# Peptides against a protein of PDB entry 2AZE: the designs that were tried, part 11

Target 1, 148 residues: chain A of PDB entry 2AZE
Amino acid sequence: AQECQNLEVERQRRLERIKQKQSQLQELILQQIAFKNLVQRNRHAEQQASRPPPPNSVIHLPFIIVNTSKKTVIDCSISNDKFEYLFNFDNTFEIHDDIEVLKRMGMACGLESGSCSAEDLKMARSLVPKALEPYVTEMAQGTVGGVF
Target 2, 101 residues: chain B of PDB entry 2AZE
Amino acid sequence: GRLEGLTQDLRQLQESEQQLDHLMNICTTQLRLLSEDTDSQRLAYVTCQDLRSIADPAEQMVMVIKAPPETQLQAVDSSENFQISLKSKQGPIDVFLCPEE

## One batch from the design tools (peptide; aimed at target 2 P68)

Design b1_p11_3_s2 (made by RFdiffusion4, then SolubleMPNN; from b1_p11_3, 8 letters changed)
Fold by OpenDDE base, seed 2:
Structure b1_p11_3_s2 (fold): chain B 148 residues (1-148), chain C 101 residues (1-101), chain A 11 residues (1-11)
Amino acid sequence: as target 1 above (148 residues)
Amino acid sequence: as target 2 above (101 residues)
Amino acid sequence: EKVQTFTMKGF
C-alpha cells in the first residue's frame, strides 16, 4: 500500500513535468517558426526592393513593446545612467514581448491559437525539422497532450 | 495488480518524457543555429508598420523598449497602480515611441 | 491585481 502510494506521487509528479515540458516545447516550436518566418519574409522583401530598409525604420529583436491609450498620461523617471526606468500610468497598459508581437503578426502561422489554414499549416511544417512535423500537426489540430 | 499497473504507467511516462526531451533538444538546437547565423540576425527585425498592425498608434501609443540581456521588467496593472519598472545590470536601456504613419 | 515580470533575452 505504501509502495503504491509512493508510486502514485511519482506518477503525478511525472505527469505534471510532462505537461510543463509540452508547454515549453510548444512555445519553442512557435518561436522557431516565428523567427524563421520573419527572416524569410524580410529576406524576400529586401530582395524585391533590392535594398534593405532604412536603418531607423526597423526594430531588431529582442525588444518589448508597451501600448496604452493615447489619452493615458505617462510619467517617466530615468536614472542618470539610464540603467533604471520607472513609468507611472494613469490607466491600464499592455506589454508584449517580441515573440508575442511576431505571433500577432501571423509569423507563427496561427499555430499558437489553432487557427491554421491549410496554407498556414504547410508553411509551419516547412519551417521545422522533419522530426517536429507530427507535433506541429497535433498543435494545429489541438490534439497535443494525448499522454494524459 | 495496482502495483504492476503503476509501474507500467511510470515506464510509459518515462518514454513519453524522453520523446519530449528529444524534440525539445531539436528545437533548442534550431534556435541556437538561428542565433548564430549572422544573416538571420540581420533579418530578425520588425517594422513600424508591423507594430502599427498590432497596435494602431492612431488610438494606441506604442512604446518600444530595447534593453540589454537580463534586464528585469516589473509591471503592476491594477485599479490603483499602473506601473512599469525597468532595471538593467548590463547597460543602458533605450526607450522610444513608434510614430504614427 | 496583475503583476508581470519579464526578463529580456537575446535572439
Scores: peptide ipSAE 0.197, ipTM 0.902, DockQ to the pose 0.752
OpenDDE base, seeds 1, 3, 4, 5: peptide ipSAE 0.061, 0.067, 0.064, 0.190; ipTM 0.890, 0.891, 0.891, 0.903; seed 4 fails the geometry check

Design b1_p11_3_s3 (made by RFdiffusion4, then SolubleMPNN; from b1_p11_3, 9 letters changed)
Fold by OpenDDE base, seed 4:
Structure b1_p11_3_s3 (fold): chain B 148 residues (1-148), chain C 101 residues (1-101), chain A 11 residues (1-11)
Amino acid sequence: as target 1 above (148 residues)
Amino acid sequence: as target 2 above (101 residues)
Amino acid sequence: PKVTVRTMKGF
């Protein structure tokens, strides 16, 4: 009986670990799709324009953005070597990493929010290796979380 | 019996986790390939137009921070203080604003 | 935007 109880504990432990890894995999898939989609978009755009964009007009990954109301007063202190920054705001702000920015741009094809159209799903599938396509489909259907 | 059933369940879960690990390895490999590809990295950028689609500079100030790897970021967002601190040990931090501001 | 920038030593 005690042996069975110990195994039940281990079973639950493994289930939780699998759940965590599933979440990590989903995020990795979204990152892959977003990055590849971004690269594809920009490649096409540059081809159509027959030239790359001006260097100072683009922001290469990685980056983060901070946004706040235009009415917000910001005090910025910078070290001489620019290794340290301190920003003080008089109101709330938002911080977004580059991955979140890409998601909001639609680079993850809406897969992250379950708003993936048939066309979006087609795009998403085309941006991952064959082995990942079934999982992408499951993500779109909201049926992830099962045990393989 | 119960013991045998649990043992089998654990074996099945192990197989499931191994499959999951395999898929994760595929993903990490793909991401690494992207990071190692010079052309891909050249094309891995967003524009001010992209940022406007996320946070309209007409209403929101948008600040971009490019920091070296392993840069420490601390943020406090409370009614008493609103603060962001950045500390890099691998190089200077670049900050710029979207021009639409 | 209302941003003030100060450079200081001693960070």
Scores: peptide ipSAE 0.239, ipTM 0.898, DockQ to the pose 0.041
OpenDDE base, seeds 1, 2, 3, 5: peptide ipSAE 0.172, 0.172, 0.271, 0.158; ipTM 0.895, 0.895, 0.900, 0.894; seed 3 fails the geometry check

Design b1_p11_3_s4 (made by RFdiffusion4, then SolubleMPNN; from b1_p11_3, 8 letters changed)
Fold by OpenDDE base, seed 3:
Structure b1_p11_3_s4 (fold): chain B 148 residues (1-148), chain C 101 residues (1-101), chain A 11 residues (1-11)
Amino acid sequence: as target 1 above (148 residues)
Amino acid sequence: as target 2 above (101 residues)
Amino acid sequence: EVVKTFTMKGF
């Protein structure tokens, strides 16, 4: 009885760990797809334009975006060496990392929300190694986590 | 019995976790290769148009933060305090606004 | 009070 109880605890521990790893893997897949898709888009765009965009017109990864109302008053304090910044807002703000921006741009093909069209899924599959394609399919279908 | 069943389940879970680890290694390898490829680095960017599609500068102020790896960002968003603190250990931080169209 | 801590991640 005690041995079975111990194994039940271990089983639950492993299930939770697997769940966490599944989430991490899904995020890694989404990042890979988003990055490759972004690079592909930009490569194509530059080829069509026959030149790269002006340096000051693009923002290279990594970056963070902060957005707030245009009416929000922001006070900024900067250290002499620019190693430290302090921003004070008089109202709420939003923070988005580059990955979230890419997802909202559709670079992850809607896979992050399971809202993939047939074309989106095809694109997503084409941007990952063969070994990851089945998992991409499972993500699109919402069938990940069969071990539970 | 129950003991045998649990033992078998644990073995199966171990195998599943090993499969996940393998797939994760593939992903991390791919991401590393991308980060080490100079052409990919050059093409890994968004435009002002992209950002406007996410947050229109006509209605929202959009601030971009470029900071070295491992830079710490602390954000407080409450009824009394709205602030962001940035601390870099590896170099200067660059902050700029996305221009309105 | 909502406090969030982020770490800048490289590409």
Scores: peptide ipSAE 0.151, ipTM 0.901, DockQ to the pose 0.801
OpenDDE base, seeds 1, 2, 4, 5: peptide ipSAE 0.046, 0.040, 0.063, 0.045; ipTM 0.890, 0.890, 0.888, 0.890

Design b1_p11_4 (made by RFdiffusion4)
Pose (drawn by RFdiffusion4):
Structure b1_p11_4 (pose): chain A 148 residues (1-148), chain B 101 residues (1-101), chain P 11 residues (1-11)
Amino acid sequence: as target 1 above (148 residues)
Amino acid sequence: as target 2 above (101 residues)
Amino acid sequence: HIQGPPLPLTL
């Protein structure tokens, strides 16, 4: 019974590591797909009607987004060297990652929620190495859990 | 008995984790290659029209923050106001708005 | 990339 207790806690510790790793693997696959999709969208857009986009109309990764109502008062304070910043808001605001932005743009082909058309899935499968194809299929069905 | 049952479980979980680590290894390598790729990095950008479908600078205000790696972001819910604090240990941070308003 | 609370965040 004593030894069984030790094996059970070790078992539960491993089950927790695997659960955390599965979510990490899924996120990493989505990033791999989203990044590659964004790059190919821009590579193609730069062909159509030559001359690369003007530098001010473009934002390179990595970045963060903050949005609030157009009315919301913001108070900005900056350190000399611009290493430190402080923003005060008199209303609700939202913070979004670039990956989250890319997902909402559909760059991950709806795979973030299994919302893939046949073409979306085909696109997602082709942007990932063959060894990751089964796991992409698992993500497309939502049958990722059960903890293998 | 149960001891063998738990031992068999530990073996299944050991093999499963080795497989997961392998896939993660392949996955992070793909991401590393993408970060080391100059042409991909040059093309890894979003337009103002992109940021619109997720929040357009017509009704809502959009702010872009670009801080070097390892910088800290603290968000605060005061008794009366909201705040965002950014502290970069190395390198300056950049902040700007979107053109359409 | 940046250290902070998990995202997306709404306050």

Design b1_p11_4_s1 (made by RFdiffusion4, then SolubleMPNN; from b1_p11_4 with H1M Q3I)
Fold by OpenDDE base, seed 3:
Structure b1_p11_4_s1 (fold): chain B 148 residues (1-148), chain C 101 residues (1-101), chain A 11 residues (1-11)
Amino acid sequence: as target 1 above (148 residues)
Amino acid sequence: as target 2 above (101 residues)
Amino acid sequence: MIIGPPLPLTL
């Protein structure tokens, strides 16, 4: 009985760990798709324009964005060497990392929410190695982890 | 029996985890390859138009923060305090404003 | 440290 109980505890621990790894894998897949899609988009755009964008007109990854109401008052303290910043706001703000920005731009093809058209899914599959295609399909269908 | 069933479950879970690890390794390899490709990195950018699609500068102030790796970010968003603290150890932090125009 | 309004670089 005690042995079985120990194994049940271990089973539960492993299930939780697998769940965490599934989440991590999904995020990695989304990052890969988003990055490759972004690069592809920009390559095509530059080819059409026959020139790269002006240097100060683009932001290269990685980055984060902070947004708040234009009515929000912001005070900023900056160290002499610019190694430290302190922002004080008088109202709420939002922080988004670059991956979140790419997702909102549609670079992950709606896969993050399982809202993929047939074309979106086709694009997503084309941006990953063959070994990952089945998992991408499962993500699109919302069936990841259904075996557990 | 119960013991046999649990043992079988654990074996199946081990196989599933190994599959996940394999797929994760594939993903991390692909991301590494992207990071090592100078052309890909050159093309890994967003525009002001992209940022406006996320938060309209007409209504929102949008700052873009470029910070070196391992920069510490501390954020407090409460009824009493709204604060962001950044501390880099590897170089200067750059902050950009997304213009409305 | 310099204290004041934020002076980010304009894109």
Scores: peptide ipSAE 0.040, ipTM 0.901, DockQ to the pose 0.044
OpenDDE base, seeds 1, 2, 4, 5: peptide ipSAE 0.035, 0.034, 0.034, 0.037; ipTM 0.901, 0.900, 0.900, 0.901

Design b1_p11_4_s2 (made by RFdiffusion4, then SolubleMPNN; from b1_p11_4 with H1M Q3K)
Fold by OpenDDE base, seed 5:
Structure b1_p11_4_s2 (fold): chain B 148 residues (1-148), chain C 101 residues (1-101), chain A 11 residues (1-11)
Amino acid sequence: as target 1 above (148 residues)
Amino acid sequence: as target 2 above (101 residues)
Amino acid sequence: MIKGPPLPLTL
């Protein structure tokens, strides 16, 4: 009985670890899709324009964004060498990662929420190696969570 | 028996985890390739229009922060204090503002 | 509204 109990504990440990790895894998897939899709979009845009955008008109990854109401008053203090910034707001703000921005832009094709059209899914699959395509399909269907 | 069943389950779980590890290795390899490709890095950018699309531009302002690695970010968002502090040790911090329409 | 020195860059 004790041996079985020990194995059951180990089973639960492994199940939890697998669950965590599934989550990590999904995030990695989303990042890959988002990045490649962004690059593809911009490449196409530059080809159509026959030139890159002005350097100060774009923000390269990595970055973070801070958004707040336009009515929010922000006091900004900057060191002379720009090594230090201090922002004081009179109201709430939000901070977002660049990956989250890409997701909200639709660069992950709605895969992050399982809201993929047929075209979205096609795009998502095209941006990953063949070995990952089945997992992308599972993510789109919301069927990820089982153990292989 | 129960012991045999549990043993078999553990073997199956091990195999499943190995499969996951393999897929993760593929993903990390792809991400590394992207990071090493200069053209991809050149094209990895967003525009003001993109940033406006993620928040209501009529009501929200968007500020972009590009900070060197290992920059310390401290944020406080409470009823009495709303603050962001940035401290870099490796270089200057760049802050961008999306212009109002 | 932002008070203080001008931000380094505007897109």
Scores: peptide ipSAE 0.305, ipTM 0.915, DockQ to the pose 0.040
OpenDDE base, seeds 1, 2, 3, 4: peptide ipSAE 0.235, 0.239, 0.249, 0.177; ipTM 0.909, 0.909, 0.910, 0.908

Design b1_p11_4_s3 (made by RFdiffusion4, then SolubleMPNN; from b1_p11_4 with H1M T10K)
Fold by OpenDDE base, seed 3:
Structure b1_p11_4_s3 (fold): chain B 148 residues (1-148), chain C 101 residues (1-101), chain A 11 residues (1-11)
Amino acid sequence: as target 1 above (148 residues)
Amino acid sequence: as target 2 above (101 residues)
Amino acid sequence: MIQGPPLPLKL
């Protein structure tokens, strides 16, 4: 019947929307874990050193990274007020946001790839509210959305 | 019947979505708390050692860009053109180079 | 190499 067909279309639409929200939630969880883990690491490091790092030795979030071969020639144009930058490269480059950098640093405990050790999973769980722990476990096991 | 089954499925999906929304609200709240905590923001940094772990400055040129919110970034990476354009409306853009070893 | 105006900051 037409009614059933309409509901089937709606069902599929909702499934896709849920899938998108799952992806968004996972990213939010990873960001939370990465940020908290970074802060914790740095706090510990500063305590051990008994001082903060020199101001010019660290980059605070947020930021982006651009990397390219050292052989790449870069032309840079900057406005007087530094509001505008133009970079021209003679070869390919990569751009990474700060979250991706944190993931590559291991700040998300390998949860982003579902490759957590027991210790990594323990750390990840400790950095989220209790209500999120089951979802973190599902992410680590690759079982997110198994009931949908 | 088929109609009853579909109706039940939609109800279950609605409940699942509501649960997701709830969890997302928890996450956004936590992230907001982090952004509002001055000590956390002070400690939210990476070092040169961290950057070297991502891209070795001995082999790669590494630039770090700090731009104000709402800065426009345009990137072209093709066989004909390799370009990055940045345009801020809320303040100056800062660019840092990772030192070589 | 970088050409043009020098970048403002270096780590």
Scores: peptide ipSAE 0.033, ipTM 0.899, DockQ to the pose 0.040
OpenDDE base, seeds 1, 2, 4, 5: peptide ipSAE 0.031, 0.032, 0.032, 0.032; ipTM 0.897, 0.898, 0.898, 0.899; seed 4 fails the geometry check

Design b1_p11_4_s4 (made by RFdiffusion4, then SolubleMPNN; from b1_p11_4, 3 letters changed)
Fold by OpenDDE base, seed 1:
Structure b1_p11_4_s4 (fold): chain B 148 residues (1-148), chain C 101 residues (1-101), chain A 11 residues (1-11)
Amino acid sequence: as target 1 above (148 residues)
Amino acid sequence: as target 2 above (101 residues)
Amino acid sequence: MIKGPPLPLKL
């Protein structure tokens, strides 16, 4: 009886660990798709324009963004060496990392929110190695979570 | 019996986890290769137009922060205090404003 | 609006 109880505890521990790894894998897949899709988009755009964008018109990864109402008053203090910044706002703000920005741009093909069209899914599959394609399909269907 | 069943379940879960680990290794390898490709990194950028799609500059002010690795970011968003503090150890921090159209 | 020293860079 005690041995069975110990194994049941271990079983639950392993199930939780697998769940965590599934979440991590899904995020990694989304990042891969988003990055490759972004690169592909920009490569195509530069080819069509026959030139790269002006240097000061783009932001390379990594970055974060901060947004707030245009009416928000921001008091900014910057150290002389620019190693330190302090922003004081009189109202709420939002912070987003670059991956979140890419997702909101649709670079992850809506896979992150279950908003994949057939075309989106085709694109997503094309941006991962063959071994990951079944997992991408399951993500699009919302059926990820099984133990395999 | 129950013991044998649980033992078998644990073996199956181990195999499942190994398969997950394999897929994760494939994925992390792809991300690493992407990071090591200089042309890919050159093309890994967003534009002002992209940022406008995330936060409308007609209503929102948008700042972009590029900071060296391991930069400390502290954010407070409370009813009485709204603050962002940045502290870099490896170099200067660059802050950009996205203009409205 | 931002008060204080001007931000160094603009897109």
Scores: peptide ipSAE 0.251, ipTM 0.911, DockQ to the pose 0.039
OpenDDE base, seeds 2, 3, 4, 5: peptide ipSAE 0.149, 0.234, 0.211, 0.245; ipTM 0.910, 0.912, 0.910, 0.912

Design b1_p11_5 (made by RFdiffusion4)
Pose (drawn by RFdiffusion4):
Structure b1_p11_5 (pose): chain A 148 residues (1-148), chain B 101 residues (1-101), chain P 11 residues (1-11)
Amino acid sequence: as target 1 above (148 residues)
Amino acid sequence: as target 2 above (101 residues)
Amino acid sequence: SSSTVTLTHTI
């Protein structure tokens, strides 16, 4: 019984590591797909009607987005060297990652929620190495859990 | 008995974790290659029209933050106001708005 | 209440 208790806590510890690692694997697959998809969307757009986009109309990764109502008062304070910043808001604001932005743009082909059309899934499968194809299929069905 | 049952479970979980680590390894390698790729980095950007479909600078205000790696972001819910604090240990941080308003 | 996040880059 004593030894069984030790094995059970070890088992639960491993089950927790695997559950964490599955979520990480899924996020990394979505980033891999989203990044590659964004790069190919821009590579193609730069062909159509030549001259690369003007530098001010473009934002390179990595970045963070903050949005609030156009009325919301913001108070900005900056350190000399611009290493430190402080923003005060008199209303609700939202903070979004670039990956989240890319996902909302559909760069991850709806795979973030299994919302893939046949073409979306085909696109997602082609942007990931063959060894990751089964796991992409698992993500597309939502049958990722059960903890293998 | 149960001791063999738990031992068999530990073996299944050991093999499953080895497989997951392998796939993660392949996955992070793909991401490393993308980060080392100059042409991909040059093309890894979003337009102002992109940031629109997720929040357009017509009704809402959009702020872009670019801080070097390892910088800290603290968000605060005061008794009366909201705040965002950015502390970069190395390198300056950049902040700007979107053109359409 | 407050939350602190350390920012990382994957790409």

Design b1_p11_5_s1 (made by RFdiffusion4, then SolubleMPNN; from b1_p11_5, 4 letters changed)
Fold by OpenDDE base, seed 3:
Structure b1_p11_5_s1 (fold): chain B 148 residues (1-148), chain C 101 residues (1-101), chain A 11 residues (1-11)
Amino acid sequence: as target 1 above (148 residues)
Amino acid sequence: as target 2 above (101 residues)
Amino acid sequence: SSTTRTLKHLI
């Protein structure tokens, strides 16, 4: 009885660990899709324009975004060497990393929310190695972890 | 019996975890390759139009922060304090404003 | 043009 109880505890621990790894894998897949899709989009756009965008008109990864109301007053203190910044706001703000920005741009093809169209799913699959395609399909269908 | 069943379950879970680890390694490798590819890095950018699609500068102030690796970010967002602190050890921090329309 | 507008550096 005690042996079985110990194994049941171990089983639960492994299930939780697998769940965590599933979420990590999903995030990695989304990042891969988003990055490759972004690169592909920009490559195509530059080809169509026959020139790259002006250097000061784009922001290269990595970056973070801070947004707040246009009415928010912001005080900024910067060290002489620009190694330190301190921002003081008089109201709430939001912070977003570059991956979240890419997701909001649709670069992850709606896979992050399970809202992929057939075309979006096709695009998503085309941006990952063959070994990952089944998992992308499972993500789109919401069937990830069905075997566990 | 119960013991045999649990033992079998644990073996199956181990196999499943190994499969996940393998897939994660594939993903990590792909991301690393992207980071090491000069052309991909050159093309890994967003535009002002992209930024406006997520937050309209007409209504929202949008700042973009480019900080070196290992930069510390501390954010406080409470009723009494609204602050962001950035501390870099590897180089200067750049901050940009998205232009208004 | 949103794609060609220069981002301003915050100083």
Scores: peptide ipSAE 0.129, ipTM 0.907, DockQ to the pose 0.030
OpenDDE base, seeds 1, 2, 4, 5: peptide ipSAE 0.048, 0.041, 0.039, 0.043; ipTM 0.898, 0.898, 0.898, 0.900

Design b1_p11_5_s2 (made by RFdiffusion4, then SolubleMPNN; from b1_p11_5, 3 letters changed)
Fold by OpenDDE base, seed 3:
Formats: C-alpha cells, sequence, structure tokens
Structure b1_p11_5_s2 (fold): chain B 148 residues (1-148), chain C 101 residues (1-101), chain A 11 residues (1-11)
C-alpha cells in the first residue's frame, strides 16, 4: 500500500513536470514561428521596395516596449555612460517584451490563442520542421496533452 | 493490480517526456540557427507602423528600450510608486520614441 | 554625474 502511494505521488509529480514542459515547448514553437514569419515578411517587403528600410525607421530585436498614457509625465535619470536608467512615472505603465509584440502583430499566426484560420495554420506549419507539425496542429485544435 | 498499473503509467510518462525533450531540442536548435544567421538577424526588426498597430502613438506614449544581455530591470507599478530601473553590465542602453511623439 | 530628463506628453 505504501509503495503504491509513493508511486502515485511520483506519477502526479511527473504529470505536473510534463505540463510545464508542454507550456515551454509551446512558447518555443510560437517564438520560432514568430521570428521566421517576421523575417519572411521583411524580406518580402524589402524585395518589393527594392531597398532596405532606413536605419532609423526600424528596431531590431531584442527590445522591450514601455507604453503609458500620453498624459503621463516621465522623469528619466541617465548615467554618463548610459549604463543606468531610472524612469519615474506619475501614472501606471505597461511593459511588453519583443515576443509579445510579435504575437500582437500576428506573427505567430494566432496560434498563441488557438484562433488560427485555415491559412494561418498552413503558414504556421510551413515555418516549423516536419517533426513539429503534429504539435502545431494539436495547439491549433486545443488537443495538446490528450495522450497524457 | 494497482502496482502494475502505476508502474506502467510511469513508464509511459517517461516516454512522453522524452518525446517532449526531443521536440524542445529541435526548437532550440532552430532558434539558435536563426540567431547565428546574419541575414535573419538583419531582417529581425519591427517598424513604427508595427508599433502603431499595437499601441497608438496618438494616445499612448511608446518607448522602446534596447538593452544588452543580462541587463537588470526593476519595475514598480503601484498607487504609491511608478518606476522602472535599468542597469546594464555589458554596454550602454538605448531608448527610442516613435516619431509621432 | 547623472542627467535628468523630463518628458511631458500631450494628447
Amino acid sequence: as target 1 above (148 residues)
Amino acid sequence: as target 2 above (101 residues)
Amino acid sequence: SSKTITLTHLI
């Protein structure tokens, strides 16, 4: 009886660990899709324009976005070498990483929310190695972890 | 029996986890390849138009921060304090605003 | 010494 109880505890521990790894894998897949899709989009855009965009008109990854109301007053202190910054706001703000920005741009094809159209899913599948395609399909259908 | 069933379950879970690990390795490899490809890195950018699509500069101030790896970020967002502190160890921090600001 | 910059935005 005690042996069975110990194994049940271990079973639950492993299930939770697998769940965590599933979440990590999904995030990695989304990042891969988003990055490749972004690169593809920009490559096409530059080809159509027959030139790269002006250097000051683009922001390369990685980056962080901070947004707040335009009414917000911001005081910024900067060290001489620009190694240290201190921002003080008089109101609330939001911080977003570059991956979240890419998702909001649709670069992950709506896979992050399980809201993929047929074309979105087709695009998503085309941006991952063949071995990952079944998992992408499961993500889109909301069936990830069904075998566990 | 119960013991046999649990033993089998644990074995199956181990196999499933190994499959996940394999898929994760594939993903990390792909991401590494992207990071090592010069052309991909050159094309890994967003535009002001992209930023406007997620936050309208007419109503929201949008600040972009480019900080070196291992930069420390501290953020406080409460009724008593609204603050962001950045400290890098690998180089200078750059801050950008949308032209519409 | 550090520089202090105040940013004021209007809607």
Scores: peptide ipSAE 0.046, ipTM 0.899, DockQ to the pose 0.033
OpenDDE base, seeds 1, 2, 4, 5: peptide ipSAE 0.033, 0.037, 0.034, 0.034; ipTM 0.893, 0.895, 0.896, 0.897

Design b1_p11_5_s3 (made by RFdiffusion4, then SolubleMPNN; from b1_p11_5, 4 letters changed)
Fold by OpenDDE base, seed 1:
Structure b1_p11_5_s3 (fold): chain B 148 residues (1-148), chain C 101 residues (1-101), chain A 11 residues (1-11)
Amino acid sequence: as target 1 above (148 residues)
Amino acid sequence: as target 2 above (101 residues)
Amino acid sequence: SSVTRTLTHLF
């Protein structure tokens, strides 16, 4: 009885670990799709324009975004070597990483929120290796973990 | 029996986890390939239009921060204090403002 | 020491 109880505890531990890895894999897949989709979009745009964008008109990854009301007053202190910054706001602000920005841009094809059309799903599948396609499909259907 | 069943379940879970690890390795490999491809690096950018789709400069001020890896970020957002502190050890930090056009 | 600076416009 005690031996079985110990194995039951181990079983639950492994199930939880698998669940955590599934979450990590989903995020990795979303990042891959978002990055490849972004690169593809920009490549096509530059081909159409027959030139790259002006250097000061784009921001390369990685980056973070800080936004606040246009009425917010911001004081910024910068060290001489620009190694240190201090921002003081008189109101609330938001911080977003580049991955979140890409998701909100639709670069992950809505796969992250379950709002993936047939066309979006087709695009998403085309941006991952064959071995990952079934998992992308499961993500879109909300059936991740069924094979485990 | 119960013991035999549990033992078999654990072995099956181990195999499932190994398969999951394999898929994760494929993903990390793909991401590494992207990071090593010079052309992909050059094309991995967003525009002001993209940023406006996230937060419209007509309503929100949008700052973009380019910081070296492992830069320390400290943020306080309370009713009494609103502050962001950045400390880099690997190089200068650049901050840009998305203009309202 | 530190100094207050004007932010650089993206465009």
Scores: peptide ipSAE 0.155, ipTM 0.900, DockQ to the pose 0.044
OpenDDE base, seeds 2, 3, 4, 5: peptide ipSAE 0.121, 0.153, 0.126, 0.134; ipTM 0.900, 0.902, 0.899, 0.900

